Peptides against a protein of PDB entry 7SID. Designs and how they scored, part 6

Target 1, 151 residues: chain A of PDB entry 7SID
Amino acid sequence: LHMYLMLLKELPGEEYPLPMEDVLELLKPLSNVCSLYRRDQDVCKTILNHVLHVVKNLGQSNMDSENTRDAQGQFLTVIGAFWHLTKERKYIFSVRMALVNCLKTLLEADPYSKWAILNVMGKDFPVNEVFTQFLADNHHQVRMLAAESIN

## One batch from the design tools (peptide; aimed at target 1 N32 R38 G73 T77)

Design b1_p10_4_s2 (made by RFdiffusion4, then SolubleMPNN; from b1_p10_4, 3 letters changed)
Fold by OpenDDE base, seed 2:
Structure b1_p10_4_s2 (fold): chain B 151 residues (1-151), chain A 10 residues (1-10)
Amino acid sequence: as target 1 above (151 residues)
Amino acid sequence: VPPFAEPRRL
């Protein structure tokens, strides 16, 4: 886990995007790692903070490429799962804060939710629609972060 | 369907 998290942390940001092939390789184990540590709030927070780099990379890539679509799908599956568990009130505010940051970054890359759509339990939820729900979050800091992201 | 299932392909 720690080695994997280190790799995620060291990913280049928006200024120096990675080749999509490298992003795909890093995303392959992500779902399994998240599933294994789903009940560990600190690990989940750390993962969500680190995958911000992945979102930044996806936003600068050619959305019409097969590799980009594959990477987007793998990433959105993970985000959708975190959102689903959030709806089930499984995560504390600090994890929800990290999730909102991911959603914010997705909206910056795809403001019209053309590709940023979460599929949960067989249903599609555009990220812009999902994001608005955090404006009504029970925790004031989450609401504030969501509100700031609109501006 | 459990969370963190197989990745969706777009």
Scores: peptide ipSAE 0.208, ipTM 0.839, DockQ to the pose 0.468
OpenDDE base, seeds 1, 3, 4, 5: peptide ipSAE 0.206, 0.201, 0.204, 0.204; ipTM 0.841, 0.837, 0.839, 0.839

Design b1_p10_4_s3 (made by RFdiffusion4, then SolubleMPNN; from b1_p10_4, 4 letters changed)
Fold by OpenDDE base, seed 1:
Structure b1_p10_4_s3 (fold): chain B 151 residues (1-151), chain A 10 residues (1-10)
Amino acid sequence: as target 1 above (151 residues)
Amino acid sequence: VPPFAPHRRL
């Protein structure tokens, strides 16, 4: 786990994106890692904070590339799972803050949710629709973070 | 698709 988290942390930002092939390879084990540590709030927070770099990379890639679509699918599966578990009240506010930051970054890259669509339990949820739900979060800091993203 | 199931390809 530690080595994988370090790899995520070392990803470059928007100014210097990774090749999509490298992003795709990094995303392959992500779902399994998240599943194993789903009950560990600190690990989940760390993962969500680190994958912000992945979102930035995905947003700057050619949307017509097969590798881009594959990487987007893998990433959105993980985000959808975190959102689903959030609705089940499995995560404390600090993890929800990290998730909102991911969703915010997705909306910056795809404001109209053309590709940023979460599929959870067989249903599709555009990220813009999902994001608005955090405006009604029980924790004031989460509401504030969500609100500043749309104003 | 349950949480953290195998990834979906768009």
Scores: peptide ipSAE 0.225, ipTM 0.835, DockQ to the pose 0.450
OpenDDE base, seeds 2, 3, 4, 5: peptide ipSAE 0.213, 0.220, 0.220, 0.219; ipTM 0.820, 0.826, 0.831, 0.831

Design b1_p10_4_s4 (made by RFdiffusion4, then SolubleMPNN; from b1_p10_4, 4 letters changed)
Fold by OpenDDE base, seed 5:
Structure b1_p10_4_s4 (fold): chain B 151 residues (1-151), chain A 10 residues (1-10)
Amino acid sequence: as target 1 above (151 residues)
Amino acid sequence: VPPFAPYRRL
């Protein structure tokens, strides 16, 4: 886990994007790692903070390539799972704040949710609709972060 | 489908 997290932490930012082939290799084990540590709030927060770089890479890529679509789908599957578990009240506010930052970055890349759509249990949820729900979060800091992200 | 299930490629 620690070596994988270190690798995610060292990912280049939006000014130095990775090829989609490299992004795919990093995303392949992500779902399994998240599943294994889903009950560890600190690990989940750390993962969500690190995958912000993945969102930035996806936003700068040509969405017409097969590798981009595959990477996009793998990433959105993970974000969708975190959102689903958030709806089930499985995560503390600090994890939800990290998730809001991921959603914010997705909206910066895709403001109208053309491709940023979460599929959870066979249903589609556009990220812009998902994001607005955090304006009514039970924790004031989460509401404030969500409000600051759109203003 | 449980959370964090493998991504389904269409």
Scores: peptide ipSAE 0.329, ipTM 0.875, DockQ to the pose 0.376
OpenDDE base, seeds 1, 2, 3, 4: peptide ipSAE 0.326, 0.328, 0.327, 0.327; ipTM 0.874, 0.875, 0.874, 0.874

Design b1_p10_5 (made by RFdiffusion4)
Pose (drawn by RFdiffusion4):
Structure b1_p10_5 (pose): chain A 151 residues (1-151), chain P 10 residues (1-10)
Amino acid sequence: as target 1 above (151 residues)
Amino acid sequence: SYADVSDFLD
């Protein structure tokens, strides 16, 4: 777990992007890793805080081949799964704050929501519309974080 | 394409 979190945090870089096949290799075990630790709040928070580093390489669309959409889908389905589980009151405010940070990073990467769309229950939600929902949260810290990051 | 996350949700 430590090895995988370290690789996720360190390998992606903004100045010189990785090949997309390497991004796919990084994102391949993430679904299983998240599946094992669905119950644990601390691990989920740590996983989200480490995976928010991949958006810098994911946001590149110059080489918009099939691998780009595959990697974007692989990341967005995990993010949508976390969001859906959060809507059902399944996670504490720490995981919600980490998800807010991830969504803020996604909004930074794709301001027009061309590709950053969460898919859940056969429906699609743009990240910008989803982000404003956190202004009505039951925890003051998450609301303040969303209000401050609303810019 | 979208990846399967059914084991995470079930």

Design b1_p10_5_s1 (made by RFdiffusion4, then SolubleMPNN; from b1_p10_5, 4 letters changed)
Fold by OpenDDE base, seed 1:
Structure b1_p10_5_s1 (fold): chain B 151 residues (1-151), chain A 10 residues (1-10)
Amino acid sequence: as target 1 above (151 residues)
Amino acid sequence: MLADVSSFLS
């Protein structure tokens, strides 16, 4: 886990995007890693904080390539799962904060949720609609973080 | 092949 997280942490951001092939390789084990540690709040927070680099890379990529769509799908699957478990009140505020940051970054890249759509249990949820739900989060810091993005 | 949310939640 720590080795994998280190790779995610060292991923270049918006200024120096990685080739989509490299991003895709990093995303392949992500779902399994998240699944194994889904009940560990600290690990989940760390994962979500590190994958912010992936979101930034996806936003700077050519949206017309098959590899881009594949990478987007892999990433959105993970985010969708975290969101679903959040709705089931499985995560503390610090994990939800990290998730909101991911969603915020997605909205910066795709404000109208053209590709940023979460598919959970066979249903589609545009990220812009998902994001607004955090404005009513039970924790004040989560609400404040969500509110910052709409100004 | 795209990953499935069900795999995460299982």
Scores: peptide ipSAE 0.084, ipTM 0.774, DockQ to the pose 0.660
OpenDDE base, seeds 2, 3, 4, 5: peptide ipSAE 0.082, 0.081, 0.082, 0.082; ipTM 0.773, 0.771, 0.776, 0.774

Design b1_p10_5_s2 (made by RFdiffusion4, then SolubleMPNN; from b1_p10_5, 4 letters changed)
Fold by OpenDDE base, seed 1:
Structure b1_p10_5_s2 (fold): chain B 151 residues (1-151), chain A 10 residues (1-10)
Amino acid sequence: as target 1 above (151 residues)
Amino acid sequence: MLADVSSFLN
């Protein structure tokens, strides 16, 4: 886990995106790692904070390539799972804040949710609609963070 | 092949 998290943390940001092939390789184990630690709040928070680099990288990529679509799908699967468990009240506010940051970054890259769509249990949820729900979060810091993006 | 949310939730 530590080595994997280090790799995610050291990803180049928006200014220096990695080749999509490299991003895809980093995303392949992500779902499994998240699944193993889904009950650990601190690990989930750390993962979500580190994958912000991936979100920024995906937003700067050409959407026409097969690798881009594959990488987007892998990433959105993980975000969808975190969101689903959030709706089931499985995560504390700090994890939800990290998730909101991911969703915010996705909206910056795709404001109209053309590709940023979460598929959970066979149903599609556009990220812009998902994001709006956090404006009514039970924790004030989560609401404030969500509101900052629309001010 | 795309990952499945179900694998995460199981």
Scores: peptide ipSAE 0.071, ipTM 0.763, DockQ to the pose 0.666
OpenDDE base, seeds 2, 3, 4, 5: peptide ipSAE 0.066, 0.067, 0.065, 0.064; ipTM 0.760, 0.761, 0.757, 0.760

Design b1_p10_6 (made by RFdiffusion4)
Pose (drawn by RFdiffusion4):
Structure b1_p10_6 (pose): chain A 151 residues (1-151), chain P 10 residues (1-10)
Amino acid sequence: as target 1 above (151 residues)
Amino acid sequence: MFEELLEKIL
């Protein structure tokens, strides 16, 4: 777990992007890793805080081949799964704050929501519309974080 | 593939 979190945090870089196949290799075990630790709040928070570093390489669309959409879908389905589980009151405010940080990073990467759309229950939600929902949260810290990051 | 990944988490 430590090895995988370290690789996720360190390998992606903004100045010189990785090949997309390497991004796919990084994102391949993430679904299983999240599946094991669905119950644990601390691990989930740590996982989200570490995976928010991959959006810098994911946001590149110059080489918009099939690998790009595959990697974007692989990341967005996990983010959408976390959001859906959060809507059902399954996570504490720490995981919600980490998800807010992830969504803020996604909004930074794709301001027009061309590709950053969460898919859940056969429906699609743009990240910008989802982000404003956190202004009505039941925890003051998450609301303040969303209000401050609303810019 | 995406449906199978989603079923692992849910």

Design b1_p10_6_s1 (made by RFdiffusion4, then SolubleMPNN; from b1_p10_6, 3 letters changed)
Fold by OpenDDE base, seed 1:
Structure b1_p10_6_s1 (fold): chain B 151 residues (1-151), chain A 10 residues (1-10)
Amino acid sequence: as target 1 above (151 residues)
Amino acid sequence: DLEELLSKIL
């Protein structure tokens, strides 16, 4: 786990995106790691903070690429799971803050949710629709973070 | 358990 988290942390930012092939390799174990540590708040927070780099990479990629679509699908599956568990009150505010940052970054890359759509239990949820729900979060810091995207 | 169901998706 620690080695994997270190790799995620060291990903280049938006100004220097990784090749999509490398992004795909890093995404392959992500769902398994998230599933295994879904009850660990600190690990979930760390994962969500580090995958911000992945979101930035996906936003700068060629959207017509098959590899891009594959990477988007794998990533959105994980984000969808975190979101749904958040709705079930499984995560503390610090994890929700990290999730909102991911969603915020997705909306910056795809403001109309053309590809940023969460599929959970066979249903589709556009990220812009999902994001709006955090404006009514029980924690003031989460609401404030979500509201920043409106300005 | 919804959490367990989601763990299968991941």
Scores: peptide ipSAE 0.035, ipTM 0.700, DockQ to the pose 0.149
OpenDDE base, seeds 2, 3, 4, 5: peptide ipSAE 0.035, 0.034, 0.034, 0.036; ipTM 0.696, 0.692, 0.697, 0.695; seed 5 fails the geometry check

Design b1_p10_6_s2 (made by RFdiffusion4, then SolubleMPNN; from b1_p10_6, 3 letters changed)
Fold by OpenDDE base, seed 4:
Structure b1_p10_6_s2 (fold): chain B 151 residues (1-151), chain A 10 residues (1-10)
Amino acid sequence: as target 1 above (151 residues)
Amino acid sequence: DLEELLKKIL
């Protein structure tokens, strides 16, 4: 886990995006790691903070590539799961803060939600609509972060 | 697959 998290942390930003093939290799174990540590709030927070770099890479890639669509799908699957569990009140505020940052970065990369759509239980939820829900979060810091991210 | 992941997480 530690080595994997370090790799995620050291990903380059949007100025120097990785080849999509490399992004895919990094995303392959992500769902399994998230599932394994789903009840560890600190690990979930760390994962969400580190995958911000993945969002930046995805936003700079060729959208017509099959690998890009695959990477986007894998990433959105994880985000959708975290969001779903958040709605079920499974995560503390610090994890929700990290999730809001991921959603904010997704909206910056895809302002019109062309690909940033969460499909949960057969229903599509554009990230913009999902993001708005955090304006009514129970924790003041989460509400503040969400509000600051809109403007 | 989201459904498969949710089954593992939930």
Scores: peptide ipSAE 0.035, ipTM 0.706, DockQ to the pose 0.672
OpenDDE base, seeds 1, 2, 3, 5: peptide ipSAE 0.033, 0.032, 0.032, 0.035; ipTM 0.695, 0.687, 0.683, 0.692

Design b1_p10_6_s3 (made by RFdiffusion4, then SolubleMPNN; from b1_p10_6, 3 letters changed)
Fold by OpenDDE base, seed 5:
Structure b1_p10_6_s3 (fold): chain B 151 residues (1-151), chain A 10 residues (1-10)
Amino acid sequence: as target 1 above (151 residues)
Amino acid sequence: SLEELLSKIL
C-alpha cells in the first residue's frame, strides 16, 4: 500500500501530464486497494488526496481515444463508490472534504458533466448534480468548500 | 470494481 500511495503522490501535476497508458496502469489496482481499505478513514483520505493528480491529468487530455474513456471510467468507478458510501454516512468530514476536492477538479475539467457521470447500482448521476448535495452537508467546512467552487 | 466493493457492503 505504501509503495502504491508513494507512486500516486509522486505523479507530475497538470503542468506535465502523463501518457494515458501510464495513467491506466496506475488505475488498475486502485479499485482493489479502495475496497480493501474502505473502512480505514485515514487511508481513504490519503487515496482521495493523491488521486487529485490523476484527475488533473485526465482533465488535460484533449484526445478522445479508447484509452481516455477507459481511464475515465475506471476513475469514476472509484469516485462513485466513495460517493455512495458517503450517502450511507460511512465517512467523516475530512474524507468528504477530500472527495469534494476531487469533484471540484472534475467540474473544472468538465463543467457540463459530459463525461463526468457516476454510475452507481446501474443508475447515472452527473457530477454537477452530485456536487450540489455537498452544499447541504452537515459539517460547516464541507459546505464552505463546496460553496467556494460555485463562483 | 464498484460492484466488488458494494458486494462486500450489501
Scores: peptide ipSAE 0.035, ipTM 0.713, DockQ to the pose 0.366
OpenDDE base, seeds 1, 2, 3, 4: peptide ipSAE 0.034, 0.033, 0.032, 0.033; ipTM 0.709, 0.696, 0.692, 0.693; seeds 2, 3, 4 fail the geometry check

Design b1_p10_6_s4 (made by RFdiffusion4, then SolubleMPNN; from b1_p10_6, 5 letters changed)
Fold by OpenDDE base, seed 5:
Structure b1_p10_6_s4 (fold): chain B 151 residues (1-151), chain A 10 residues (1-10)
Amino acid sequence: as target 1 above (151 residues)
Amino acid sequence: SLAEMLAKIL
């Protein structure tokens, strides 16, 4: 786990995007890691904070590439799972803050949710619609973070 | 789908 998290943390910023092949290799174990540590709030927060680099890389890639679509799908699956558990009130505010940052970054790359769509339990949820729900979050810091993204 | 599987596991 620690080695994997370190690799995610050391990813180059959006100014220097990684080859999509490298992104795919990093995403392969992500679902398993999230599954194993789904009940650990600190690990979930750390994962969400580190995958921000992945979002930035995905946003600058060629959307017509098969590898890009594959990477997007794997990433959105994980985000959708975290959102689903958030709806069930399974995560504390700090985890929700990290999730909002991921959603914010997705909207910056795809403001109209052309590809940023969460598929959860066989249903599609555009990220722009999902994002508005955090404007009514129970925690004031989450609401404030969500509101900052609108302005 | 993977999304459905993760939703059940998480």
Scores: peptide ipSAE 0.051, ipTM 0.743, DockQ to the pose 0.485
OpenDDE base, seeds 1, 2, 3, 4: peptide ipSAE 0.037, 0.048, 0.038, 0.041; ipTM 0.713, 0.739, 0.709, 0.732

Design b1_p10_7 (made by RFdiffusion4)
Pose (drawn by RFdiffusion4):
Order: structure tokens, then C-alpha cells, then sequence
Structure b1_p10_7 (pose): chain A 151 residues (1-151), chain P 10 residues (1-10)
């Protein structure tokens, strides 16, 4: 777990992007890793805080081949799964704050929501519309974080 | 593929 979190945090870089096949190799076990630790709040928070670093390489669309959409879908399905589970009151405010940070990073990467769309229950939700929903949260810290990041 | 990933989590 430590090895995978360290690789996720360190390998992606903004100045010189990784090949997309490497991004796919990084994102391949993430779904299983998140599945094992669905119950644990601390691990989930740590996983989200470490995976928010991949958006810098994911946002590149110059080489918009099939690998780009594959990696974007791999990441967005996991993010959407976390969001859906959060809507059902399954996570504490720490995981919600980490998800807010991830969504803020996604909004930074794709302002027009061309590709950053969460898919859940056969429906699609743009990230910008989902982000404003956190202004009505039951925890003051998450609301303040969303209000401050609303810019 | 994405259905299988979703079903592992939800």
C-alpha cells in the first residue's frame, strides 16, 4: 500500500507528462485498492489525497488517443463511485474534504467540463454542477472549503 | 470494463 501510494504521489509530473500507457498502468490497480479499503475512512482519505496528483497528467489531451479516454474513464468512474457513496452518508467529513479537493483539482484541469463528467447510475453529471452542491453540507469546514475554492 | 470497476466499489 505504501509503495503504491508513493508511486501515485511521485511519478506524475506536470512539466513533462508521462506516456499515457504508463498512466494506464498506474491507474489499473486503483479500483481494487479502493475496493479493499472501502470501509476505512483514514485509508480512503489518504488514497484520495494521493490520487489527486494524477489529474495533472490526465488533463493533457494533445495525444487524445483511445488510451486517453480509457485512463480518463478509469479515473472518473472511481471518483464518481466515491461521490455516490458520499451522497448516501457513508463517509465522514475528512473523506468529503479530500473529495472536494479532488474535484477542485479536476475543475482546474478542465474548466469547460469537456471530459470531466462523473458517471453514476447510468446518468452523467458535470463536475461544475456537482461542485456547487457542497455549499449545503452538514459540516462547516467542508462548506468553508467549497466556498473559498468556488473561484 | 467500467461496469466491472463500478461494481467492485458499489
Amino acid sequence: as target 1 above (151 residues)
Amino acid sequence: KFDEIFNKLV

Design b1_p10_7_s1 (made by RFdiffusion4, then SolubleMPNN; from b1_p10_7, 6 letters changed)
Fold by OpenDDE base, seed 4:
Structure b1_p10_7_s1 (fold): chain B 151 residues (1-151), chain A 10 residues (1-10)
Amino acid sequence: as target 1 above (151 residues)
Amino acid sequence: SLQEILSKLI
């Protein structure tokens, strides 16, 4: 886990995107890692903080390639799972804050949610719609973060 | 599949 998290942390930003093949290799274990640690609040927070780099990298890629679509799908599946578990009140505020940051970054890359759509249980949820729900979060810090992130 | 992956995470 530590090694994997380090790899996520060291991803270059949007100015120097990785080849999509490398992004895919990095994403391959992500779902498994999230599944294993989905009940560990600290690990989930750390994962969400580190995958910000993935979002930034994906946002700079050419959307027409099969690899890009694959990478987006894998990533959005993970985010969708975190979103679903958030709806089920499984995560504390610090994890939700990290998720909000991910959603914010997604919206920066895709303001109109053309590809940033969470599919959960066969239903589609555009990220821009999902994001607005955090404005009504029970925790004041989450609401504040969501509010400042809209702009 | 995406559904399968999701089911593992939830």
Scores: peptide ipSAE 0.027, ipTM 0.680, DockQ to the pose 0.890
OpenDDE base, seeds 1, 2, 3, 5: peptide ipSAE 0.020, 0.021, 0.020, 0.025; ipTM 0.558, 0.557, 0.549, 0.661

Design b1_p10_7_s2 (made by RFdiffusion4, then SolubleMPNN; from b1_p10_7, 5 letters changed)
Fold by OpenDDE base, seed 2:
Order: C-alpha cells, then sequence, then structure tokens
Structure b1_p10_7_s2 (fold): chain B 151 residues (1-151), chain A 10 residues (1-10)
C-alpha cells in the first residue's frame, strides 16, 4: 500500500500529464486497494487525495481515444464506489471532503458531465448531479467546500 | 448493496 500510494503521489499534475498508457497501468490495482481498505478512513482519505493527480491527467487527454475512455471508466468506477458508500453513511467528513475535491476537479475538466458519469449498481449518475448533493451534506465544512466550487 | 459494489470493483 505504501509503495503504491507513493507512486500515486508522484504523478505529474495538469501541467505535465503522463501518457495514458502509464495512467492505465497505475489504475489497474486501484480498485483492489480501495476494496481492501474501504473501512479505513485514513487510507481512503489518502487515496482520494492522491488520485486527484489522475483526474488532472485525464482532463488533459484526448477524450476520444480508446485508452482515455478505458482510464476514465476505471477511475469513475472507484469514485462511484466511494460515493455509494458515502450515501450509505460509511465515511467521515474528512473522506467526504477528499471526495468532493475529486468531483470538483472532474467538473472542471467536464462541466457538462459528458464523460464524468458514475455508474453505480447499474444506474448512471452524472457528476454534476452527484456534486449537488454535497451542498446538503450534514457537515458544514463539506457544504462549504461544495459551495465554493460553484462560484 | 456493499457486496455488489465490491464485486464491481474487483
Amino acid sequence: as target 1 above (151 residues)
Amino acid sequence: KLEEILSKLI
């Protein structure tokens, strides 16, 4: 876990995106890692903080390429899972804060949710629709973070 | 519900 998280942390940001092939390789273990540590709030927060780099990379890529769509799908699967568990009230506010940051970054790259769509239990949820729900979050800091993102 | 989500992740 530590080594993997370190790799995610070292990913270049928006200014210097990685080749999509490299992004795909890094995404392959992500679902399994998230599944194993789903009940560890600190690990989940750390993962969500680090995958911000992935979102930034995806936003700079050609959205019409097969590799980009594949990477988007794998990433959105993970985000969808975190969102679903959030709906089930499984995560504390600090994890939800990190998730909102991911969603915010997605909306910056795809304001109209053309590709940023979460598929959870067979249903599609556009990120802009999902994001709106955090405006009504029970924790004031989460609401504030969500609110500042729409200004 | 949780099992379904986990199945999708794996």
Scores: peptide ipSAE 0.030, ipTM 0.676, DockQ to the pose 0.184
OpenDDE base, seeds 1, 3, 4, 5: peptide ipSAE 0.023, 0.028, 0.029, 0.029; ipTM 0.543, 0.676, 0.677, 0.678

Design b1_p10_7_s3 (made by RFdiffusion4, then SolubleMPNN; from b1_p10_7, 6 letters changed)
Fold by OpenDDE base, seed 4:
Structure b1_p10_7_s3 (fold): chain B 151 residues (1-151), chain A 10 residues (1-10)
Amino acid sequence: as target 1 above (151 residues)
Amino acid sequence: SLSEILSKLI
């Protein structure tokens, strides 16, 4: 886990995106890692903080390839799972704050949610619609972060 | 499938 998280943390910024093949390779273990640690609040927070780099890489890709769609799908599945568990009140505010940052970054990459759509239990939820729900979060810091992030 | 992956995360 530690090594994997370090790899996520050290991803290059938006100016120098990784090849999509490399992004896809990094995403391969992500779902498993999230599944294993989904009940650990601290690990989930750390994962969400580090996958911000993945979002940035995906958003900067101008390639409309199968690999791009695959990478987007894998990532959105993970985010969708975190969001679903958030709706089920499984995560504390600090994890939700990290999720809001991920959603913010997704919206920066795809403001109109053309591809940033969470499919949860067979239903589609555009990220822009999902994001607005955090404006009404029960925790004041989450609401504040969402309010700051929406602009 | 994506649904299978999701089910493992939930």
Scores: peptide ipSAE 0.029, ipTM 0.686, DockQ to the pose 0.881
OpenDDE base, seeds 1, 2, 3, 5: peptide ipSAE 0.023, 0.023, 0.022, 0.023; ipTM 0.568, 0.568, 0.562, 0.565

Design b1_p10_7_s4 (made by RFdiffusion4, then SolubleMPNN; from b1_p10_7, 6 letters changed)
Fold by OpenDDE base, seed 1:
Structure b1_p10_7_s4 (fold): chain B 151 residues (1-151), chain A 10 residues (1-10)
Amino acid sequence: as target 1 above (151 residues)
Amino acid sequence: SLEEILSKLI
């Protein structure tokens, strides 16, 4: 876990995106890691903070690439799971803050949710619609963070 | 349910 998290942390930013092939390799273990540590708030927060680099990489890639679509699908599956568990009140505010940051970054890359769509239990939820729900979050910091994106 | 979410991650 620690080695994996360190790798995520050191990913290049938006100005210097990784080759999509490398992004795909990095995403392979992500679902398993998230599943194993789903109850650990600190690990979940750390994962969400580090995958911001992945979101930035995905947003800068060619949307017509098969590898890009594959990477987007794998990533969105994980984000969808975090969102669903948030709805089930499984995560404290600091984890929700990290999730909102991921969603904000997705919206910056895809404002109209053309590809940023969460599929949870067979239903599709565009990220722009999902994001709006955090404007009514129980924690004031989460509401404020969400509100910053629309102003 | 949690089980359904986990099934998508696997």
Scores: peptide ipSAE 0.048, ipTM 0.730, DockQ to the pose 0.180
OpenDDE base, seeds 2, 3, 4, 5: peptide ipSAE 0.041, 0.045, 0.047, 0.040; ipTM 0.736, 0.722, 0.728, 0.730

Design b1_p10_8 (made by RFdiffusion4)
Pose (drawn by RFdiffusion4):
Structure b1_p10_8 (pose): chain A 151 residues (1-151), chain P 10 residues (1-10)
Amino acid sequence: as target 1 above (151 residues)
Amino acid sequence: SLADVSSFLS
């Protein structure tokens, strides 16, 4: 787990992007890793705080081949799964804060929501519309974080 | 394409 978190945190870089096949290799075990630790709040928070680093390389669309959409879908389905589970009151405010940070990073990467759309229950939600929902949260810290990052 | 996360949601 430590090895995978370290690789996720360190390998992606903004100045010189990785090949997309490497991004796919990085994102391949993430679904299983998240599946094992669904119950644990601390691990989920740590996983989200480490995976928010991949958006810098994911946001590149110059080489918009099939691998790009595959990697974007791989990441967005996990983010949507976390969001859906959060809507059902399954996570504590720490995981919600980490998810807010991830969504803020996604909004930074794709301001127009061309590709950053969460898919859940056969429906699609743009990240911008989802982000404003956190202004009505039950925890003050998450609301303040969303209000401050609303810019 | 979209990835299978059914195990995570269960």

Design b1_p10_8_s1 (made by RFdiffusion4, then SolubleMPNN; from b1_p10_8 with S1M S10A)
Fold by OpenDDE base, seed 5:
Structure b1_p10_8_s1 (fold): chain B 151 residues (1-151), chain A 10 residues (1-10)
Amino acid sequence: as target 1 above (151 residues)
Amino acid sequence: MLADVSSFLA
């Protein structure tokens, strides 16, 4: 886990996007790692913070290849699962803050949710619609973070 | 192939 998290943390910034093949290889084990530690708030927060680099890389990609769609799908699957568990009130505010940051970055890359769509339990949820729900979050810092993205 | 959210929630 620690080696994997370190690898995610050391990803190049948005100024130097990674080849899509490298992004895809990094995302492949992510769902399994998240599943193993889904009940650990600290690990979930760390994962969500580190994958921000991946989101930025995905958003800058102007290619519409199979690898791009695959990478986007792998990432959206993880985000969808975190959102689903958030709806079930399984995560504390700090984890929800990290999730909102991921959603914010997705909306910056895809404001109209053309590809940023969460598929949870066989149903599609556009990220722009999902994001508005955090405006009514129980924690004031989460509401404020969501609100600043709109203003 | 895309992963399923069920693998995360299982």
Scores: peptide ipSAE 0.078, ipTM 0.773, DockQ to the pose 0.683
OpenDDE base, seeds 1, 2, 3, 4: peptide ipSAE 0.073, 0.077, 0.074, 0.073; ipTM 0.771, 0.775, 0.771, 0.775

Design b1_p10_8_s2 (made by RFdiffusion4, then SolubleMPNN; from b1_p10_8, 3 letters changed)
Fold by OpenDDE base, seed 1:
Structure b1_p10_8_s2 (fold): chain B 151 residues (1-151), chain A 10 residues (1-10)
Amino acid sequence: as target 1 above (151 residues)
Amino acid sequence: MLADVSKFLE
C-alpha cells in the first residue's frame, strides 16, 4: 500500500501529463486497494488526495482515445464507490472534502459531464448532479468547498 | 465502457 500511495503522490501534474498507457497501469490495482481499505478513513483520504493527479491527467487527454475512455471508466468506478459509501454515511468530513476536490477537478475538465458520469448499482449519475448534493452536506467545510466552485 | 462499482463494494 505505501509503495502504491507513494507512486500516486509523485505523479506529474496537469502541466506534464503521463502517457495514458502509464495511467492505465496505475489504475489497475486502484479499485482493489480502495476496497480493502474502504473502512480506513485516513487511507481513503490519502488515496483521494493523491488521485487528483490522475483526474488532471485524464482531463488533458484526447477524449477520442480508446485508452482514455478505458482509464476514465476505471477511475469513475472508484469515485462512484466512494460517493455511494458517502451517501451511506460511511465517511467523515475529511474524506468527503477529498472527494469533493476530485469532483471539482472532474468538473473543471468536463463541466457538462459528457464523460464524467458515475455508474452505481446500474444507474448513471452525472458528476455535475452529484456535486450539487454536497452543497447540502452536514459539515460546514464541505458545503463551503462545494460552494466555491459555483462562484 | 465503465467498470462495475460492485468490485469496490464487495
Scores: peptide ipSAE 0.080, ipTM 0.763, DockQ to the pose 0.701
OpenDDE base, seeds 2, 3, 4, 5: peptide ipSAE 0.079, 0.076, 0.075, 0.076; ipTM 0.763, 0.760, 0.759, 0.760

